# Designs tried in a protein design run: peptides against a protein of PDB entry 5IXI. Part 14

Target 1, 141 residues: chain A of PDB entry 5IXI
Amino acid sequence: TPLLDASSLEYLFAQGQYDLVKCLAPIRDPKTEQDGHDIENECLGMAVLAISHYAMMKKMQLPELPKDISYKRYIPETLNKSIRQRNLLTRMRINNVFKDFLKEFNNKTICDSSVSTHDLKVKYLATLETLTKHYGAEIFE

## One batch from the design tools (peptide; made by RFdiffusion4, then SolubleMPNN)

Design b1_p10_4_s4 (from b1_p10_4, 6 letters changed)
Fold by OpenDDE base, seed 3:
Structure b1_p10_4_s4 (fold): chain B 141 residues (1-141), chain A 10 residues (1-10)
Amino acid sequence: as target 1 above (141 residues)
Amino acid sequence: VDLIAEIKSV
């Protein structure tokens, strides 16, 4: 991971979020069905990182966040479309598991482990490199 | 964390 000053890291993090969601930095093609599941998990993880970063920047705890907060605005639009095509029960399970994980992440990882917004940005960009076809190369070359 | 695995366990 290259050393970046704070302003550069902030810029890359913001741009990376936009590019991932808008599919300007498309996620890599899965090599297997299991690889596809791994990619989906990582994308949902990216949403957790992004939301947690937002909450920390705004000095807000999870209970103060809007009740309708979800992964939908923080994952690739293509993946969001895929998820919405699944049956209602599956979508409900995804929503519930995501919310529970987000809560646990904020309570245990953010509050108890002293994770900073800097750490979240670094993790986000590092994960973006592994998920996308070519955007990672643009970040670290 | 494997979110999909957790979903399947529910």
Scores: peptide ipSAE 0.035, ipTM 0.684, DockQ to the pose 0.132
Fold by OpenDDE base, seed 5:
Structure b1_p10_4_s4 (fold): chain B 141 residues (1-141), chain A 10 residues (1-10)
Amino acid sequence: as target 1 above (141 residues)
Amino acid sequence: VDLIAEIKSV
């Protein structure tokens, strides 16, 4: 396994985000209903990682981000379409959960533990491998 | 720090 320099890691991180959102790297099929919920939560987590990385690269704190920031452009398009079809109560719940995730991640992980952009990219790609059907083989083999 | 675990714990 060849070592990834900073430029290669940045490229793979950007490409991984694109592949996840555009469903070029399809998410794995859920084994159970609970597994489906876990996959959705992981996708929301991926959005938090991507947004946090963007904010750190721009030297922005969370309050400086656009007030209408959401998960919509950072999760698989198929999942986004699925969420749009759910009832109002469910959509409100998901929106609130995501806002809480983003806020708490910023406070407890970014601010308190001094996580770097490098750490975010590594965690994103590692999670992408577990979340998708065959993308891990393309990245790490 | 397990970032994904931290997110899921929220």
Scores: peptide ipSAE 0.029, ipTM 0.656, DockQ to the pose 0.877
Fold by OpenDDE base, seed 1:
Structure b1_p10_4_s4 (fold): chain B 141 residues (1-141), chain A 10 residues (1-10)
Amino acid sequence: as target 1 above (141 residues)
Amino acid sequence: VDLIAEIKSV
């Protein structure tokens, strides 16, 4: 397939976020419990990518983001519902792990490297393809 | 840079 131009990539990235969160492009079924954990980690990673992209586009640093920044609006709604059903300690753990991921990603990958918003979009869409049942296959046909 | 790998390394 030909290399996507910037406008097409921007469109696909926005649409991909919407489809993932709204479960229009549902995530694949886990094959094992470990696979389920991997899928969850990938979804949290997708949230980090999306938030980082947003921050970069707005020329914001992490301290400038809302203090209540969370994965909740950036992961599949089904996964968000699943997490909300877990006990308080588990939810606290997930919240802390996510915030640590976001902070370290910002420090090591965004601030200390040449990663651009373009790179984030490419990585997001590539991950979306591996994560979803059918949607990602259409992106790179 | 493998961005997902970087996230998972935390």
Scores: peptide ipSAE 0.029, ipTM 0.659, DockQ to the pose 0.830
Fold by OpenDDE base, seed 2:
Parts: structure tokens; sequence; C-alpha cells
Structure b1_p10_4_s4 (fold): chain B 141 residues (1-141), chain A 10 residues (1-10)
């Protein structure tokens, strides 16, 4: 597979986010209930990567991000719809866990490990490959 | 980290 330069990665990262959220690159079907949970976890993880990338590009710390920032715009619309159908308490729990994870990720991964935006794009695209049915094959051809 | 597992534990 050819090496991707910075411009190519930027393009693929942007397109990958769009395709994931809009379900143009649909996530794989769960094989089991646990697999479904794993898929949700990975999608939320993708949101963490995307938000962290956004924050780094804007040179903002997480506390400086808008209060309304959440996973909602960074996960597949189908999953977002599913989460919306859950009761308020469950949604609050998801939101809190997500925010806590995002904070932890920022502290331990971004700050402590000096992860770059380049690294986040690579991780995002690699995860996208594992989550989606066939999109990953297209990216790394 | 298993986010779903953490949600269930709450």
Amino acid sequence: as target 1 above (141 residues)
Amino acid sequence: VDLIAEIKSV
C-alpha cells in the first residue's frame, strides 16, 4: 500500500468522518450482543479522536470547548438515533462516561504522550477500517 | 476502556 502524505491523510480523515457519521460507510453488523457493545464503544472512541483532533487544531483545551460539544455529531447517525431512544438517565450516563473518557484521553494520551493530529488521523482511519464493512479496504488500497 | 461496561456499572 502506498504511503499517505499529509494532504492525503487530511482528505481521508475528513471524508472518513463524513462517511461514518452519514452512514455512507456503514458500521459492521454485530455478531453478538457483546459485539454490539464493542461497536458502540469503538464509535464513541472515534468521537473522542475526532473531538481531540478538533481541539488540537483549534489549540483549545477541553475545558475551553463549547459546553454543548458531545459525541452526537461524531458518531453514526443510526447509533445517535438509538441512543436518543434510551431514557434520560441512560443518556446522562453515556454523556458523563464519554466526557470522563474524553478528559482522561486528553490528559493521558494527548498531553502526556504528545500525540499529534497526524497520529489521531491515522488512528481514526485505522479504526474506521475495523468498524465499517468495506470502507477500510478502499482507504488503504 | 469499555465505556458500555462502565455505564452498566453505574
Scores: peptide ipSAE 0.034, ipTM 0.688, DockQ to the pose 0.119

Design b1_p10_5_s1 (from b1_p10_5, 3 letters changed)
Fold by OpenDDE base, seed 2:
Structure b1_p10_5_s1 (fold): chain B 141 residues (1-141), chain A 10 residues (1-10)
Amino acid sequence: as target 1 above (141 residues)
Amino acid sequence: FTNPLKKLFS
């Protein structure tokens, strides 16, 4: 993987988030039903990374984040629309699992480890490459 | 660190 300086990494991370959410970097087509679920999980995982990065940058702990913080603004709009069309119980389950995972990630990975915002950006971009059809292919060999 | 890409919903 090529080395990226701090400024380039910051730019790519910001742009990558925008491209993912706006579907300018569309997620790959699922090969199977299970693959579709895996893609969804990866998107939600990227939301965790993005939110955690945001919290770290703002020097905020998770309980201090706005109560309306969710994955909705951090996943592809197409996926968000899909989730919104699911029944209430399913949406509640997704929300609860997401919140629980976010808390766990924050406690065990962020607060209790040496993970930095730099690490989160790298992980995000690396995942973005694998998740989308063609985005980042030239950046991450 | 904890891999957020693991299966979250099952």
Scores: peptide ipSAE 0.034, ipTM 0.687, DockQ to the pose 0.199
Fold by OpenDDE base, seed 4:
Structure b1_p10_5_s1 (fold): chain B 141 residues (1-141), chain A 10 residues (1-10)
Amino acid sequence: as target 1 above (141 residues)
Amino acid sequence: FTNPLKKLFS
């Protein structure tokens, strides 16, 4: 599969985010309990990539982003519903770990490296391919 | 660069 041009990559990145969140590209079924946890972590990682990309595109630092920034709008709706059903302490832990990781990722990976918005889009789409049942494979065929 | 898919949650 040849490398995508910039415009095609931008389109696929935007479409991929929409399809993942709306479950139009459903995530794969977990094979084990641990696999389920891995899938969840990867989905949360996708949220980090998407938010970081947004911040970079807007020329914004993390403190300039809304204080209520969350993974909720950037993960599959099915997973979001699952997380909402967990107890308060668990949800607080997830929120805190996510925010801390997001901050660390932006400081150490984005600001202190040569990572570009292009790199984030490629990483996102590559991960989408591994997470989804068939959608990702179709994109790169 | 740092892999956001790893070390999120234990």
Scores: peptide ipSAE 0.034, ipTM 0.687, DockQ to the pose 0.206
Fold by OpenDDE base, seed 3:
Structure b1_p10_5_s1 (fold): chain B 141 residues (1-141), chain A 10 residues (1-10)
Amino acid sequence: as target 1 above (141 residues)
Amino acid sequence: FTNPLKKLFS
């Protein structure tokens, strides 16, 4: 990962979030069914990173976030539409697993470690590079 | 899904 100053990293992180959600940086095509599941999980992980970063920047704990917080506006719009087409039980499972994971991540990873907003931005951009078809190569050139 | 920061901090 190239060395970026704080201002550049902040800009790229904000732009990366927008590009991922708006599908301006489209996610790569799955090679197998399992690869498709892995891609989906990574996208949900990106949502965790984005939400956690937001919470840290606002100096808020998870209970202080909106109770209806969801991955929906933090993942690619195409994936969000795909998930919404799945049956109720599947959607409920995804929602519950995500909320539990978000809680665990913030309690055990953020609060109990030295993870900073800087680290979250770096991880977000690094994951974006692996997830997307061409965007990562462009931003790290 | 797994901890997204495992690779970076483990």
Scores: peptide ipSAE 0.029, ipTM 0.653, DockQ to the pose 0.496
Fold by OpenDDE base, seed 5:
Structure b1_p10_5_s1 (fold): chain B 141 residues (1-141), chain A 10 residues (1-10)
Amino acid sequence: as target 1 above (141 residues)
Amino acid sequence: FTNPLKKLFS
């Protein structure tokens, strides 16, 4: 596999986010109900990666992010719509779990482990490849 | 580093 330089990686990361959110790279079909839950959590995880990357690029700490920070703009629009249609308690649960995890990830992973924006982009793209239908297949040989 | 995908689900 050819080594991706910084500029290429940056482009692919940005494009990958756009494609995922806009469902231009649709997520794979779940094989089971559990798989469906896994897919959703992977999407939420990618939102954490994207937000963390954004924060790092802007040199912001998590407390400096908007208090209403959410996964909504960082997950597939179809999934976002699906979540919005769920009952209030479910939505509240998802929101709370996400915020708690984002905080944990920022404190324990980003700050303590010296994770770089490069690492986040690589992880994002690698996950994107496994999560979506046929997307990234030409990149990850 | 910590896998956010696993942590969110688990």
Scores: peptide ipSAE 0.033, ipTM 0.681, DockQ to the pose 0.227

Design b1_p10_5_s2 (from b1_p10_5, 3 letters changed)
Fold by OpenDDE base, seed 1:
Structure b1_p10_5_s2 (fold): chain B 141 residues (1-141), chain A 10 residues (1-10)
Amino acid sequence: as target 1 above (141 residues)
Amino acid sequence: FRNPLKELFS
């Protein structure tokens, strides 16, 4: 994996986030039912990374983020549509678990450790490679 | 650091 300077990493992170959300880099096809669930969880995890990165870049505390902050604009649009079609209880559970994990991640990982925005970008792009069909391979060539 | 992708809903 070639070394990326800060500007290149910033660009790739932004582009990768855009491509994932807009489904320009479509997520890989699930191999099993469990794999499909894992892919969904990975997408939600990507939202946590993206939101945390945003908060750090803006030097914002989580309470300063809008109360309606959600995974919706940070996951593939196809997945977002799928989640919207699920019943109310399921959507409530997803929302609550996501919010709780976001808080925990920021407290225990971001605030209590030395995780930087650089680390988040690297983790995001590395996950993007495994999550999408063909996109990630081009990034790390 | 902790892997949010594996821990979020597991």
Scores: peptide ipSAE 0.032, ipTM 0.694, DockQ to the pose 0.221
Fold by OpenDDE base, seed 4:
Structure b1_p10_5_s2 (fold): chain B 141 residues (1-141), chain A 10 residues (1-10)
Amino acid sequence: as target 1 above (141 residues)
Amino acid sequence: FRNPLKELFS
């Protein structure tokens, strides 16, 4: 398959993000309990990519983003509902780690390197392929 | 660049 042009990549990134959040491209079934935890972390990582991409496209730094910015709108809705059912301390831990990582990612990876929005889209779609059941195969096959 | 998925919750 030939390399995607910029327009195709932009389309696939937008559609892929939508499909993941809306569970139209469901995440793969966990093979073990640890695998389930890994899948959750991968989803949170994809949220970091998506938010960072959004910030770069809008030419905003993290302090300029909404104060309540979180992973909630950037992960599968089913996973979001699952996390919301966990106890306060667990949710606080997840939120704090996520925000700290998001800050570090933007400061040290985005700002201090040559990472572009193009790179973020590629990484997102590549991860989507491994995370979902069959959606990724439809993109690249 | 670094892998954001692996470094989260390491």
Scores: peptide ipSAE 0.030, ipTM 0.685, DockQ to the pose 0.219
Fold by OpenDDE base, seed 3:
Structure b1_p10_5_s2 (fold): chain B 141 residues (1-141), chain A 10 residues (1-10)
Amino acid sequence: as target 1 above (141 residues)
Amino acid sequence: FRNPLKELFS
């Protein structure tokens, strides 16, 4: 990847979040059913990164975040709509797994490691490149 | 879900 100064990285991270959620950088088409599941899981992972970055920037722990914190505003709107159309049990499972993973990530990865906001931004943008059709190529070519 | 930072720190 090209070398980016701190200001450029901050800008690209903010813009990348916006583009992913608003589907301005649309996620790639799945090639198989399993690929589709992988894409969804990666999007949920992106939500974890975004929320964790937010918490770190605000110097907050997860218990200090709103009780209703969710992936809904941190994933592509198209995916959010798709999930909302699934049955209640499926949605409950996704919600529970996400919240558990977020807590585990915060405790075991953020608190117990040297992971910084810089690292989260880099990982977010790198994952964005793999998830989207052409957005990553425009940034990193 | 897998750890999203695994690729960076593994």
Scores: peptide ipSAE 0.030, ipTM 0.668, DockQ to the pose 0.445
Fold by OpenDDE base, seed 2:
Structure b1_p10_5_s2 (fold): chain B 141 residues (1-141), chain A 10 residues (1-10)
Amino acid sequence: as target 1 above (141 residues)
Amino acid sequence: FRNPLKELFS
């Protein structure tokens, strides 16, 4: 993986978020049903990274974020549509677990370990490489 | 640091 300067990293991070959400960098096809679930979890994890980065950039604590902040605009649109078609109990579980995890991640990982926005961008892009079909390879070649 | 991908919904 090549070294990226700060400006390049900012650009690639922003573009990577857009490409993931808009499915311009489509997520890989699941090989099994469990793999499909893992892919979904990875996407939700990407949302955690993106939201945490946003909060840090705005110097806001999670309780200060708008109450409507969720994974919805931080995951692939195809996945978002899929989740929206699931039953109420499933959607409630996803929402609650996500919110709880987001809080825990920010408190125990970001605040306690002093993880920087730089680290989040690197982790995001590295995960994007493994999650998508071909996009990540182009970024780090 | 903590890997959010593995801990989420696992």
Scores: peptide ipSAE 0.031, ipTM 0.692, DockQ to the pose 0.219

Design b1_p10_5_s3 (from b1_p10_5, 4 letters changed)
Fold by OpenDDE base, seed 4:
Structure b1_p10_5_s3 (fold): chain B 141 residues (1-141), chain A 10 residues (1-10)
Amino acid sequence: as target 1 above (141 residues)
Amino acid sequence: FTNPLKKLFA
């Protein structure tokens, strides 16, 4: 796997987000029920990475983001539809945990550490490789 | 850093 320059990394990160959300890079089939939950949680984690990256690039704090900020636009559309079909309490739990972690991640990990936008892109693409059927594997072959 | 959301189903 060759080292990617900054321009290549930026391109792959943007394209990877689009492909994941639009299901052009389908997530892998779960091997077990627990694996399915792990995949979902990884997707939600990727949403945190994507939102945090966006905020950092725009030099925005979380309160400056739209109040309706959520994972909906940053996860596979199929997963978003699946979550919307779950009962209210489950959806509330997912939303609350997501928002809480997003806040904590930005306050403690981004602001109080040396995590950069570069690190977020690398982590995102690395996770994409593990989540997708073969799209990520091809990129990092 | 790891994804703490994994604990939801742990």
Scores: peptide ipSAE 0.034, ipTM 0.689, DockQ to the pose 0.192
Fold by OpenDDE base, seed 3:
Order: sequence, then structure tokens, then C-alpha cells
Structure b1_p10_5_s3 (fold): chain B 141 residues (1-141), chain A 10 residues (1-10)
Amino acid sequence: as target 1 above (141 residues)
Amino acid sequence: FTNPLKKLFA
């Protein structure tokens, strides 16, 4: 990723979140079934990054966040709709795995490491570039 | 899914 000043990085991070969720930066087409699963997992990972960034900015720990926090508002709306169409057991599994991962990420990665909000923004934008069709290419030209 | 920061810090 190119070098960006703090202000530019903050702007791009905010815009990137909006573009991903609103599908203004559409996710790339999967090449295989496994690729589709990988894309979905990466989107869920983006939600983890976004939520963790929010928590850090607010100086809050996960237990202090609303209990109803989920990936739903942090992933592409199209993917959210797709997940909502799946059976109850599948949705429950996704919810549980996400919550567990979010907890682990926050405790082991954020608290036990030197990861900063800056690092999260960089990782978010870098992942956004790999996930989307043309958004990353345009942003990092 | 895996730790999204593994690629950067590992």
C-alpha cells in the first residue's frame, strides 16, 4: 500500500467501509466454491476489523459493546441478504463463530500486541483492495 | 476464518 498521511488514511478508511457495505465497491466474483467461502470469510474478517477499530477509538472493550453487535452492518448488504436466506442452524453457526473470533481477536491480537487503529485501517484497505473488483485499483493508483 | 492481521505481523 502507498504511504498515506493520517488524515487521508482516516478518510479512505471511512469511505471504504461505506463503499463495502453499500456495495458501491462490489465484491469480486468467486472462481470456485471454495473461493466463495474464502470471500465470505474475508468479509467477516472485515467486520472484525471495523468493530475492533470502533472499540479502540471509543476506548471500549468487547464486553462493553452492545450485545447485539454483529457482522450484519459491517459486511456487504448483498452478502448479508444471502446469509439471512440460509437455514437457522447455519446462521447460528456463523453467529457463534463470528462472536468467538471477534473475542479472540480482541483479546489476543489487540490487547496482547502493538496493533493500533492505524494498523487496522491499513489492513482494512489492503483487504478491500483484494476483495473488490476495481475499487482497490482506483484508490491506490 | 483466520486472524486478518497474521499476514502483516507474523
Scores: peptide ipSAE 0.030, ipTM 0.650, DockQ to the pose 0.495
Fold by OpenDDE base, seed 5:
Structure b1_p10_5_s3 (fold): chain B 141 residues (1-141), chain A 10 residues (1-10)
Amino acid sequence: as target 1 above (141 residues)
Amino acid sequence: FTNPLKKLFA
């Protein structure tokens, strides 16, 4: 795999995030119902990575983030629309679990594990490769 | 570090 300098990694991370959200790099088709759930969870995980990266770049602690912080702007628009069409209880569950996980991730992973923004970008791009149909493959080939 | 991809709704 090619060695990416800091500027290249920053560019790829930004572009990858944009492409994922705008569905320019569409997520892969699920092979099973469970696979579909896994894909959704991966997308939500991508949101955690993106938000955490943002917070770190802004030198903000999680409590300083808006109280209405959400995955909505950090997941594929198609998935966001899908979630919005689900019933109230489901949406509430997703929101609550996401917020709880984000808090946990920030406290236990970011703060305690000394994870850097570099690590988050690498993890994001690596996940993008597995999550999308063809886009991610171009990054590491 | 904790993998958010698998632990979010595991």
Scores: peptide ipSAE 0.034, ipTM 0.690, DockQ to the pose 0.223
Fold by OpenDDE base, seed 1:
Structure b1_p10_5_s3 (fold): chain B 141 residues (1-141), chain A 10 residues (1-10)
Amino acid sequence: as target 1 above (141 residues)
Amino acid sequence: FTNPLKKLFA
């Protein structure tokens, strides 16, 4: 793994978010159906990391975030489109699971004060490496 | 999905 100064890490984190959402760094092709679900879960996890980072940078608690906060603007547009085309019950399940996980992550991980914005950026970029076809390899390999 | 930071702090 490369050594990054704070400015470089901040830049790569911001650019990585943009590239993931805009599909400029497309997610890798699933090897199996289970792999596809794992990829989706990782993308939702990336949304949790991004939202948590935003909240920490703004020194906000989750209740201070908009009530309509969701994964929609923090996951690849292709995945968001796919989710929107699923049936109502499936979308409700995804929404509920995401909200519950976000709350748990905030209460048990972020509020524990053991996780910094630096840690979130590192984890985000590391996950981006595993999720995308070539973008991550360009950074770390 | 699991805690995305588990592997980072393992």
Scores: peptide ipSAE 0.030, ipTM 0.658, DockQ to the pose 0.513

Design b1_p10_6_s1 (from b1_p10_6 with E8A)
Fold by OpenDDE base, seed 1:
Structure b1_p10_6_s1 (fold): chain B 141 residues (1-141), chain A 10 residues (1-10)
Amino acid sequence: as target 1 above (141 residues)
Amino acid sequence: SAAERLFASF
């Protein structure tokens, strides 16, 4: 299979984000409780990739990022609903850990420019393949 | 996560 050009990669990345968030490409069922936690962490990681990509494409600097930026619109809607049902302390922990990691990650992606938008798209799509039931498997056919 | 692995790779 030939390598995807930049335009094709951009299209697949955008479509993949939409399908993941809207659950058109539903995440796979967990095999164990630990697998469920791993899936959740991967989804939160996908949110970091998506947000960072957005910031880089908009040529944003760290001070320009919204202070209330959240994973909520960048993870599967089903997972977002699940998180909202958890107790306050758990939700606070998730929010704080996410924000702290996002800050550190964006120092590297936006400020240091050590990670490119191309890297983010490739990593996103590769992870999407492992997370979803069927959609991701079709990307590289 | 994917982000963690990417972060560690650079």
Scores: peptide ipSAE 0.205, ipTM 0.834, DockQ to the pose 0.494
Fold by OpenDDE base, seed 3:
Structure b1_p10_6_s1 (fold): chain B 141 residues (1-141), chain A 10 residues (1-10)
Amino acid sequence: as target 1 above (141 residues)
Amino acid sequence: SAAERLFASF
């Protein structure tokens, strides 16, 4: 399989984000309750990757990110609806854990520059393959 | 998560 050129990678990354959020590439069905939790955590991780990529592309520093930034626009809409139906304490936990991790991750990606936008795109698309039912097979065919 | 794995790889 030939390597994707930069333009193709950029396109696939953008399209992959759209397809995941809009559920055009639906996430796979969980096999167990634990598998369901793992899928949710992967989706939240995808949100971190997407937000960090956006910040890096815009040459934004940490203080320039909106303080109310959240996973809500970067995860599958079905999952977002599911989370909103959970009790307050559960939602608070998810929000806090996400924000804490995002801050730490952005220190690494934006401040330290040890992670590149290329790394984020590759990791995002690779994870998209594992999360979705058939979309990944089309990407890496 | 993918982000955690990527973070840990550097």
Scores: peptide ipSAE 0.204, ipTM 0.833, DockQ to the pose 0.499
Fold by OpenDDE base, seed 2:
Structure b1_p10_6_s1 (fold): chain B 141 residues (1-141), chain A 10 residues (1-10)
Amino acid sequence: as target 1 above (141 residues)
Amino acid sequence: SAAERLFASF
């Protein structure tokens, strides 16, 4: 398998984000209710990766991260619509858990610099392959 | 999640 150079990886990462959010690379169908929850959690994890990558590229520090930063524009639009239809308590829980995890994750990415933007892109694309129906086949060709 | 697995690996 050929190695992706930096420019190719950057392109695929950007395109992958767009395709996931716009549902051009549709999420796989859940096999069970638990599988549906797992898919949702993976999508939220993808949002963490994308946001952290953005912050690192902008050389943002933790105090500079917007307090109202959210997953909304970093997850599939269909999932975002689904979450918005849930009750306030559920949405608050999701928001709080997400923000807490994002803060902790960014300590390792932005502050410690133990995770590189390269690592984030690779993990994002690899996960995209597992989440979507057939899009992953194109990424690593 | 992917982020959790990545986080745990570092």
Scores: peptide ipSAE 0.199, ipTM 0.832, DockQ to the pose 0.503
Fold by OpenDDE base, seed 5:
Structure b1_p10_6_s1 (fold): chain B 141 residues (1-141), chain A 10 residues (1-10)
Amino acid sequence: as target 1 above (141 residues)
Amino acid sequence: SAAERLFASF
């Protein structure tokens, strides 16, 4: 297996995002209801990683981030549709928790610069492997 | 989540 240079890692990260969102790399079946919730939280976490990576690559500061940033375009389309079908209180909870966490995470990535774009890509791809049925295995074979 | 674990790893 060849070593991944910066260009290859960037490609895999971009392709991984596309495959996850478009469900070309479908997420694994939940083993339990709790596992389903864990998978959902991981997907939302993936959205945080992706958004933060985008902001860092664009040299954006926190005040420059749109106030209406959402997870919608950064999670599997199937999950997004599922969330949209849930009741108002549930959707409000998810939106509020995500917004709060994204702000906190960006403080530590953009403001503190404690995390690099490289770290985000590696963590994203590693998590993608655990979330998807078989696609992740192809990345690291 | 992955984001939380990333912070914990540093």
Scores: peptide ipSAE 0.205, ipTM 0.834, DockQ to the pose 0.481

